# Peptides against a protein of PDB entry 3OAK, part 4

Target 1, 145 residues: chain A of PDB entry 3OAK
Amino acid sequence: DDLEQYLDEKILRLKDEMNIAAQLDIDTLNKRIETGDTSLIAMQKVKLLPKVVSVLSKANLADTILDNNLLQSVRIWLEPLPDGSLPSFEIQKSLFAALNDLPVKTEHLKESGLGRVVIFYTKSKRVEAQLARLAEKLIAEWTRP

## One batch from the design tools (peptide; made by RFdiffusion4, then SolubleMPNN)

Design b1_p22_1_s2
Fold by OpenDDE base, seed 1:
Structure b1_p22_1_s2 (fold): chain B 145 residues (1-145), chain A 22 residues (1-22)
Amino acid sequence: as target 1 above (145 residues)
Amino acid sequence: SEELELYEESVEEFEELLEELE
């Protein structure tokens, strides 16, 4: 119906914006490594984060989010960066909070690859303890028979 | 880097987990 189509288009636009932001930040950091110019700062994801959080927090968008594989873009945002660092703590905290409230199923984990990065967050020593524990909780929930 | 290597290991671990869940 009209509403469903509208919501699909909304989520797909956000997905595209998220992917672009991630790539721009990667490009910035790669250039920073190449040139040694420490003034180059990756800020595209941080700038878009409020919009992402707003969308992910809306219950009426949950089905659309999952059906359109927005979680693939969430996975991309959580992946380690070219210099081996992780995205900002705020990005991590916000996205994990959103994941905790979404009715994520095994099929969504498979098509998005989200499971790989959540497992990573249970293991990385650069991750805050509170988020590592949340990651462990999510993995346990998603892998239950 | 250490983090990138750890991520690669996590990718493999998740693939194995998916096989177990079938």
Scores: peptide ipSAE 0.656, ipTM 0.935, DockQ to the pose 0.924
Fold by OpenDDE base, seed 5:
Structure b1_p22_1_s2 (fold): chain B 145 residues (1-145), chain A 22 residues (1-22)
Amino acid sequence: as target 1 above (145 residues)
Amino acid sequence: SEELELYEESVEEFEELLEELE
């Protein structure tokens, strides 16, 4: 129906925006390394974060989020950057909080690759303890028979 | 880097985990 189509398009647009933001930040960081210009700051994901959080927090969008594999973009945002750094703590915290409230199933983990990055967050020494614990909780919940 | 290596290991671990669930 009209609403379903509207919601699908909304989520797909956000998915695209998230992917673009991630790439722009990577480009910024690479340029920073290449030029030595320390004034270059990767801020695209941070700027878009409020919109992402707003969407992910809507219970009525859960099915649309999962059906359109928005979690793939969430995974991308959480992945380590080419230089091995992680996204900002605020991004990590916000996204994990959102994931905790979504009815994520095994199939969603597979199609998005989210499972791999959440496992990563259980292990990385650069991750805050509170988020590592949450990551462990999520893995346990998602893999419970 | 250490983080990238760890991520690669996590990818493999998740794949193994999925196999165990099937």
Scores: peptide ipSAE 0.654, ipTM 0.934, DockQ to the pose 0.868
Fold by OpenDDE base, seed 3:
Structure b1_p22_1_s2 (fold): chain B 145 residues (1-145), chain A 22 residues (1-22)
Amino acid sequence: as target 1 above (145 residues)
Amino acid sequence: SEELELYEESVEEFEELLEELE
């Protein structure tokens, strides 16, 4: 199936781009800490966010997203940064909105580790209340008997 | 870092939760 192959390749490319963006931001922040250069700003995830949101919002890509474990990259984007900070509120809000609409199953949580970061967002004092509540909702849904 | 420690705890909690779901 040509279309299915095309979609797989598209998602895998996005996954790579997301992982690279995350690592570049981590590298930037680590360098900022090491050098004290406060002009270093981690912007790679923010730059890529519109593309990520566009893909995650399309219902017809849900199966491809889940089958290729794109949620692992979503998890990585949501993880706390080396300085203990979190990704921008816009990134958090956009990704949690997308997660809320995806048909995520237990197997996807296991292979991506997404559950670990969502649990974290239920507890972190740096997370906005609205997102903490959404995180709690998601955990409740995913852990139903 | 408090946040990083909290995340490590969350990782462990999720692993335990998965075991309970299986």
Scores: peptide ipSAE 0.650, ipTM 0.934, DockQ to the pose 0.927
Fold by OpenDDE base, seed 2:
Structure b1_p22_1_s2 (fold): chain B 145 residues (1-145), chain A 22 residues (1-22)
Amino acid sequence: as target 1 above (145 residues)
Amino acid sequence: SEELELYEESVEEFEELLEELE
């Protein structure tokens, strides 16, 4: 219906914006590495984060979020960057909090690849302990028989 | 880098986990 279509379009637009933000940050960091210009700062994801958090936290959007594979963009945002660093702590914390409240199923993990990055966060020594523990909790929940 | 290698390992681990769940 009209509402469902509107919500789909809303989520798909956000998905596109997230993907663009991620790529722009990657481009910035790659250029920083290439040129040595330390004044180049990747901040596109940070700028978009409030909007992402707002959408992910809305229960009425959960089905639309999952059906449109927005979690793929969440995965992309959480992946390590070209220099091996991780996204900002604020991004990590916000996204993991949102994931904790979503009814994520195995099929969503598979189609988004989110499982791979969450497993990564259970192991990386650059991840804060509180987020590593949350990552472990999520993996345990998602892999229960 | 160490983090990128760890990520690749995590990708493999998740794939194996999915196979076990199926």
Scores: peptide ipSAE 0.655, ipTM 0.935, DockQ to the pose 0.911

Design b1_p22_1_s3
Fold by OpenDDE base, seed 1:
Structure b1_p22_1_s3 (fold): chain B 145 residues (1-145), chain A 22 residues (1-22)
Amino acid sequence: as target 1 above (145 residues)
Amino acid sequence: SEELELYRESEKEAEELLEKLE
């Protein structure tokens, strides 16, 4: 219906914006490594984060989020960066909070690659303990009979 | 880097996880 189509388009636009933001940050950090210019700061994801959080927090968008594989973009945002660093703590915290409230199924894990990054967050020494525990909780929930 | 290598290695574990769920 009209509402469903509107919501699909909304999520797909956000997905595109998220992917662009991630790539721009990667490009910035690669250039920073290449040139040594420490004034180059990757800020595109941080700038878009409020919009992402707003969308992910809405219960009425859950099905649309999952159906359009927005979790792939969430996975991308959580991946380690070219310099070996992780996305900002706020990004991590916000996204894991959102993931905790989504009814993620096996098919969503498979098509998004989210399982890999969540497993990574259970192991990385650069992840805050509270977020590592959330990652472990997610894995436990997804494997629960 | 250590983090990138760790992330690469997590792929195998993710595949194993999916196999258990399917």
Scores: peptide ipSAE 0.734, ipTM 0.960, DockQ to the pose 0.895
Fold by OpenDDE base, seed 2:
Structure b1_p22_1_s3 (fold): chain B 145 residues (1-145), chain A 22 residues (1-22)
Amino acid sequence: as target 1 above (145 residues)
Amino acid sequence: SEELELYRESEKEAEELLEKLE
């Protein structure tokens, strides 16, 4: 129906925006590495984060989020960056909080690759302990009988 | 980098996780 279509389009637009933001940040960091210009700062994801959090926090959008594989973009945002660093703590914290409230199923894990990045966060030495615990909690919940 | 290698290695574990869930 009209509402469903509207919500799908909304989520798909956000998905595109997230993917673009991630790529722009990667491009910025790669250029920083290549040129040594330390004034180059990747800020696109941070700028978009409030909008992402707003959408992910809406319970009425959960089905639309999952059906349109927005979790793929969430995974991308959580991946380590070209210089081996991780996204900002605020990005990590916000996204893991959102993931905790989503009814993620096996099919969503498979199509998004989210399981890989969450497992990564249970192991990375650069991840804050509180986020590692959240990652562990997610894995436990997804594997719960 | 160490983090990128760790992320690559996490793929196997993710595959195993999915196998358990399916």
Scores: peptide ipSAE 0.735, ipTM 0.960, DockQ to the pose 0.893
Fold by OpenDDE base, seed 4:
Structure b1_p22_1_s3 (fold): chain B 145 residues (1-145), chain A 22 residues (1-22)
Amino acid sequence: as target 1 above (145 residues)
Amino acid sequence: SEELELYRESEKEAEELLEKLE
């Protein structure tokens, strides 16, 4: 199917872009730590966020998103950074909102590692209460018999 | 880092969770 192939390629491209953005931000922060140059700011994920949100919000892309393990990149974007900080609140909020609307199953949790990061967000003291609660909600939904 | 340590610990919990779900 032409549409299916197109959508797969679209998601895979986004996945790649997300991974690159994450790595670039990590590199920036590592350099910041090494040099002490506080002018170095990690902005690659933030720049790409609107595109990510746009894709994740489309119901017709849910299967494609899940089948291509885009959630792995979502997990990566949510992970704590080298300095122990978390991604921007806007990134967190946007991604958790998107996750809440996706029909995530056990297999997706396993292949993406998303369960780990969501559990982390239920425990981290640097996470806003609203997102911690949402993380708990997600865990509850995913573990529902 | 407390956050990084917490994230490492979360790995074990996630694995346990998956084991229960599978």
Scores: peptide ipSAE 0.733, ipTM 0.960, DockQ to the pose 0.920
Fold by OpenDDE base, seed 5:
Structure b1_p22_1_s3 (fold): chain B 145 residues (1-145), chain A 22 residues (1-22)
Amino acid sequence: as target 1 above (145 residues)
Amino acid sequence: SEELELYRESEKEAEELLEKLE
């Protein structure tokens, strides 16, 4: 199926772009720590965020998103950074909103590691209360029969 | 880092979550 193949490739490209953006931001922050140059700002994920949100918001892409383990990249984007900080509030808010609308199943949680990061967001003192509540909501939804 | 330690600790809870779902 040409359409299926096209969609798979689209999601896989985005997944790759997300992973690259995450690594570039990590590299920037590590360099900032090493050099003390506070002008170095990690912006790659923020720059790519609109595209990520656009894709994640499309209901017709849900199966493709889940089948290609895009949630792994979502998890990566949400993980704490080398300096112990969290990704920007906008990234957190956008991704949790998107997660709330996806039909995530056990197999997706397992292969992506998403459960770990969502649990983390229920406990972190640096997470805004509204997002902690969203994280708790996700856990509750995933555990419902 | 407090956040990094917390993230490491979340792994066990994630495993327990998966066990409940299986």
Scores: peptide ipSAE 0.733, ipTM 0.960, DockQ to the pose 0.872

Design b1_p22_7_s3
Fold by OpenDDE base, seed 5:
Structure b1_p22_7_s3 (fold): chain B 145 residues (1-145), chain A 22 residues (1-22)
Amino acid sequence: as target 1 above (145 residues)
Amino acid sequence: SNEEELKELLEEFAKEQEERRK
């Protein structure tokens, strides 16, 4: 119906914005590496983060979020950057917190790739201990009886 | 159950990650 279509379009727009933000930051960081210009700062994801968190926190959007595979864009935001570094602490922390309330199913983890990334955060020594614990908490929430 | 399926899936991912780290 009209409401469903509206919600789908809203989530799909955000998904597109997230993907663009990720790519722009990658481009910025690649250029920084190539040129050595330290004035080049990747800020697009950080600028969009409040909107992402706001959407993920709305219970009435949960089905729309999952059905449109917004989690794929969340996964993209959590992946290592061109220089191998991880996204900012705030991005990691905010996303892990926001993911806790979503009714994630097996199919969502598979189609988004989020499962592998979250496991990475529990295992990697490059991840801060606090964030590794948040990743573990997320896994515990998904697998609770 | 979904939770059981998730556990199995995540265990597989954990195994994959462990193999990558070695």
Scores: peptide ipSAE 0.336, ipTM 0.856, DockQ to the pose 0.050
Fold by OpenDDE base, seed 3:
Structure b1_p22_7_s3 (fold): chain B 145 residues (1-145), chain A 22 residues (1-22)
Amino acid sequence: as target 1 above (145 residues)
Amino acid sequence: SNEEELKELLEEFAKEQEERRK
């Protein structure tokens, strides 16, 4: 129906926006490395973050989020950057918090690759201890009987 | 259950990550 279509389009648009933001930040960082221009700052994801968090926090969008594999874009945002560095602290913290409220199922982790990334955050020495604990909390919630 | 399936899946991911870190 009209509502379903509207919600799907809304989530798919956000998904595209997230993917574009991620790519633009990657491009910025690569250019920064290539040129040495330290004025180049990757800000696209940070700018979009409030919208992402807002959407992820809405219970009425949960099914649409999961059905359209928005978690794939969340995974992309959490992956290491070209230089091996991690996304900003704020991005990590906000996304981990938002993910706690989603009824994630096995198929969603498989389709998105999010499970692998969250496990990475529990094990990597590059991850802040606070954020590693948030990742561990997600794992605990997903695996709770 | 789904939770059990998730646990198994995540364990596999953990193994993959461990191999990647070596």
Scores: peptide ipSAE 0.325, ipTM 0.851, DockQ to the pose 0.052
Fold by OpenDDE base, seed 4:
Structure b1_p22_7_s3 (fold): chain B 145 residues (1-145), chain A 22 residues (1-22)
Amino acid sequence: as target 1 above (145 residues)
Amino acid sequence: SNEEELKELLEEFAKEQEERRK
């Protein structure tokens, strides 16, 4: 299926872009720590966020998203940063919201590592209450009969 | 069922997180 192949490639490209953005932000933050230059701001994920949210929100891409393990990159974006901080509030909120509509199964959580991260957000005291609730909502939705 | 498997998986993750916090 040509369309399927096309969509696979698009998702894989986005996945790559997400991974690159994450790494660039990590590099920026590491440099910030190293140099003490507080003017260094990690912005790559934020810049890419609208595209990520747009893709995640498309129902017709759900299978492609899940089959290509885009959730792994989502997980990466949600992981703590080098300085121990969490991604921006907007990133967390947007991703949690977008994840709600995906038909996530056990296998997807395993292969992406997203399950552990979401549980982290429900447990960590560093997570804002609102975002913890969103994480809890995801857990509830995934375990819904 | 997938639901049951998922619950078990998440419980394991929760346990792991709890152990890390101790």
Scores: peptide ipSAE 0.318, ipTM 0.847, DockQ to the pose 0.052
Fold by OpenDDE base, seed 1:
Structure b1_p22_7_s3 (fold): chain B 145 residues (1-145), chain A 22 residues (1-22)
Amino acid sequence: as target 1 above (145 residues)
Amino acid sequence: SNEEELKELLEEFAKEQEERRK
């Protein structure tokens, strides 16, 4: 199936881009800590965020997203940064919103580690209340009878 | 069911997080 192959390649490319963006931001922040150069700003994920949200919002990509474990890259984007901070408010909000429409199953949470991260966001005192509520909404949806 | 399995998984994750916060 040509379409299926095309979609797989599309998602795998995005997954790679997301992983690279995350690593570049980590490198930037580590260097900022090491050198004290406050002009170093991590913004690779923010730059890529619109594309990520766009892809996650497309119903026709849902199976491809889940089958290729794009949620692993989403999990990576939600993890704490080297300076101890969390990803930007916009990243958190946008990703939590986009995840609501995906038919996430148990195997996807295991493969990606997303379940653990979302639980973290519901319990951490460092998380903004608004974002904690979004994380709780995901938990409620996933455990919906 | 998938829902029950998922709920159990998330409860496990919650327990793990609680241990980390101690």
Scores: peptide ipSAE 0.324, ipTM 0.849, DockQ to the pose 0.051

Design b1_p22_7_s4
Fold by OpenDDE base, seed 5:
Structure b1_p22_7_s4 (fold): chain B 145 residues (1-145), chain A 22 residues (1-22)
Amino acid sequence: as target 1 above (145 residues)
Amino acid sequence: SNEEELEKLLEEFQKEQEERRK
């Protein structure tokens, strides 16, 4: 199926772009720590965020998103940075909002590791209360009988 | 249950983070 293949390739390309953006930001922050150069700012994820949100919001891509484990890249974007800090407030908020509209199942949470990261956001004192509540809402949805 | 599975995933995640910090 040509359409199915096209959609798979689209999602896989985005997955790669997200992973690259995350790594570039990590590299930037590591360099900042090593050199003390405060002019070094990690901006790659922020630059790519609008595209990520756009794709995650498309209903016709839901199955393709889940089948190709794009949620693994979402998990990567939510993990703590080298200095122990969390991704920007905007990234957290946007991703939690997008996740709320996806038909995520247990198998996807296991395959991506997303479940454990979202649980972390419900418990961490470093997380803003507003975002902790969004994380709690997701966990409640995923663990409902 | 899904809840129990997620709790196990949390424990694994916490272990991984602690190891990365060392």
Scores: peptide ipSAE 0.028, ipTM 0.622, DockQ to the pose 0.109
Fold by OpenDDE base, seed 4:
Structure b1_p22_7_s4 (fold): chain B 145 residues (1-145), chain A 22 residues (1-22)
Amino acid sequence: as target 1 above (145 residues)
Amino acid sequence: SNEEELEKLLEEFQKEQEERRK
């Protein structure tokens, strides 16, 4: 119906915005690496994060979020950056928290690639212990019988 | 495939968790 279409479009727009933000940050960091200009700071994801969290937190959007594979963009935001660093602590924490409230199924993990990335966070020695625990909690929840 | 890899990783993770709880 009209509402469903509106919600789909809203989520799809957010996906685009998230993907663009991720790419812009990647571009910034690549340029930082190439030029050595340490004044270049990747800020696009951080700027968009409140909107992402707001959307992910809306219970009435859960189905739309999952059906439109917004989790793919979430996965992208969680992937290591070109300089080998991870996204900011705040991004990780906020996304893990938001994911905890979503009725994520195995199919969503597969189609988004989010499962592999979150597992990475459970294993990586570069991840803060607090966030590793959150990641582990998510995996445990998603793999429960 | 990535999906197959994920499935394996999830299975391995579950297995590890089960072993840890013994």
Scores: peptide ipSAE 0.050, ipTM 0.654, DockQ to the pose 0.034
Fold by OpenDDE base, seed 1:
Structure b1_p22_7_s4 (fold): chain B 145 residues (1-145), chain A 22 residues (1-22)
Amino acid sequence: as target 1 above (145 residues)
Amino acid sequence: SNEEELEKLLEEFQKEQEERRK
């Protein structure tokens, strides 16, 4: 119906925005590495984060989020950056918190690649202990028999 | 495949958690 179509379009637009933000940050950091210009700061994901969290927190959007594979963009946001660093603490924390309230199924993890990335966060030495625990909680929930 | 790899990773993690609970 009209509402369903509207919601699909909303999520797909956000998905595009997230992907663009991620790429722009990658470009910024690559240029920073190349030029040594420390004034170049990757901020596109951080700027968009409130909108992402807002959408992920809406119960009425859960099906639309999962059906349109928005989790793929979430996965992209969680991937390591060109300099080997991880996305900001706030991005990690906010996304893990939001994921906890979504009815994520195995099929969604597979089609998005999110499962592998979150497992990475449970094992990486570069991840803060607090966030590693959140990642473990998610994996435990998703692997519940 | 990526799908098979994910399944293996999830299974391994699940087994590890089960072992830790024993």
Scores: peptide ipSAE 0.060, ipTM 0.664, DockQ to the pose 0.033
Fold by OpenDDE base, seed 3:
Structure b1_p22_7_s4 (fold): chain B 145 residues (1-145), chain A 22 residues (1-22)
Amino acid sequence: as target 1 above (145 residues)
Amino acid sequence: SNEEELEKLLEEFQKEQEERRK
């Protein structure tokens, strides 16, 4: 119906925006490395983060989020950057918190690649301890019998 | 199990990251 179509379009637009933001940040960082211009700062994801968190936190959007594989874009946002660094602390914290409230199933983890990224956060020494614990909580929930 | 599947996915992810570094 009209509502379902609207919600699908909304989520797909956000998904596209997230992917663009991620790519722009990657481009910025690559250019920073290439040129040595330290004034170049990747900020596109951070700018979009409030909108992402807002959408992820809405219970009425859960099915639409999962059905349209928005978690793939969440995964992309959590992946290491070209210089090997991780996304900002705020991005990690906000996304991990938001993911706790979604009825994520194994199929969604496979389709999006989110599972492998989150488990990475439980094992990486580059991750802050408190964020590793949040990631562990997610993994525990997703792997529960 | 779900855990086993996630571990497999982790291996794939790690491999991809390693390839990006090369």
Scores: peptide ipSAE 0.074, ipTM 0.679, DockQ to the pose 0.115

Design b1_p22_8_s2
Fold by OpenDDE base, seed 1:
Structure b1_p22_8_s2 (fold): chain B 145 residues (1-145), chain A 22 residues (1-22)
Amino acid sequence: as target 1 above (145 residues)
Amino acid sequence: DEILEELLREGEEYSEEKLKLE
């Protein structure tokens, strides 16, 4: 119906925006490494984060989010950056909080690749303890019979 | 559960690779 189509388009646009933001930040960081110009700051994901959080928090968008594999873009945002660093603490915290409220199934984890990335967050020594615990909680919930 | 086993295997392999970068 009209509403369903509208919601699909909304999520697909956000998915595209998230992917672009991630790539632009990667480009910025790579250029920073190449040139040594420390004034180059990757800010595209941070700028878009409020919009992402707003969408992920809406219960009426849950099915649309999962059906359109928005979690793939969430996964992309959580992956380590070219310089080996992790995304900002705020990005991690916001996304994990949002994931905690979504009815994520194993099939969504598989098609998005999010599962393996969250498992990584349970193991990394550079992840804040509170977020590592949340990652562990999510894995436990997703792997329950 | 084949999907679960695959997820856990991929998680381990992915983690091994990325943890080398720390």
Scores: peptide ipSAE 0.625, ipTM 0.928, DockQ to the pose 0.846
Fold by OpenDDE base, seed 2:
Structure b1_p22_8_s2 (fold): chain B 145 residues (1-145), chain A 22 residues (1-22)
Amino acid sequence: as target 1 above (145 residues)
Amino acid sequence: DEILEELLREGEEYSEEKLKLE
């Protein structure tokens, strides 16, 4: 199926872009720590965020997103940074909102590692209350009988 | 649900590790 192949390639390209953006930001932050140069700012994820949100919000891409484990890259973007801080509030807010509209199953949580990260967000004291509540909502939905 | 139980356990372990950084 030509359309299916096209959509797969689209999602896989985005997945790669997300992973690269995350690594570049990690590299920037590590260099900032090593050199003390506070002018070094990690901006790659923020720059790519609009594209990520656009893709995640498309209902017609849900199956492709889940089948290609794009949630692994979402997980990577949500993990704590080298300095122990969390990704920007905007990244958190956007990704959790997108997750709320996806038909995520336990198998997707397992293969992506997203489940354990979202659980972390229900426990972290650095997470804004509104996002902690959203994380709790997601966990409640995913753990329903 | 064994998978769910594993996810919850992993979540606790992961959280315990990462919360040490706070």
Scores: peptide ipSAE 0.624, ipTM 0.927, DockQ to the pose 0.834
Fold by OpenDDE base, seed 5:
Structure b1_p22_8_s2 (fold): chain B 145 residues (1-145), chain A 22 residues (1-22)
Amino acid sequence: as target 1 above (145 residues)
Amino acid sequence: DEILEELLREGEEYSEEKLKLE
């Protein structure tokens, strides 16, 4: 119906916006390295973060979020950057909190690639202890029979 | 659960690769 189509399009637009933001930040960081211009700061994901959190927190969008694989874009935002650095603490904290309230199944983890990234967060020494514990909690919940 | 086994295996492989960058 019209509402279902509207919700699908809303989520698909957000996926695109998230992917663009991630790429723009990578481009900014690469240019900063190439030019040495320390005034270049990657801010696109941070600017979009409130919108992402708002959408992820809406219970009536859960099915649409999972069916359209928005978790793939969440995974992209959580992945280490090409230089091995991690996204900002704020992005990590906000996304892990949002994930905790979604009815994520193993099938969603597989199709999005989010599972392997969250497992990584349980192992990395550069992840804050509080977020590592959240990652461990999520993995435990998602892997329950 | 085949999917779960694959997730755990992929998690180990992915982590091994990315931890080299730290």
Scores: peptide ipSAE 0.627, ipTM 0.929, DockQ to the pose 0.834
Fold by OpenDDE base, seed 3:
Structure b1_p22_8_s2 (fold): chain B 145 residues (1-145), chain A 22 residues (1-22)
Amino acid sequence: as target 1 above (145 residues)
Amino acid sequence: DEILEELLREGEEYSEEKLKLE
């Protein structure tokens, strides 16, 4: 199926782009710490965020998203950085909102590792209350009997 | 559900690890 193949390739490309963006931002932040150059700003995820949100919001891509484990890249974007810092508020907000509309199942959480990260967001003191509540909502929905 | 139980356990362990960084 040509369409199916096209959609798979689209998601896999985005997945790769997301992973690269995450690593580049980490590299930038590490260099900033190392050099003290405050002009170094991690912007790769922010630049890519609109594309990510656009893809995640498309109902016709839901199965492709889940089948290709794009949630793994979403997880990567949400994980605390090595220095303990969190991704920007906008990234958190956008991704949580997008996750709320996806038919995520426990198997998807397992294969992506997203579940444990979202659980973390229900506990972190550095997470905004509104996002912590949204994280709690997601966990409640995902863990329903 | 074994998968669910494992998920919750992983969440707790992961959280304990990452909360130490705050």
Scores: peptide ipSAE 0.630, ipTM 0.930, DockQ to the pose 0.870

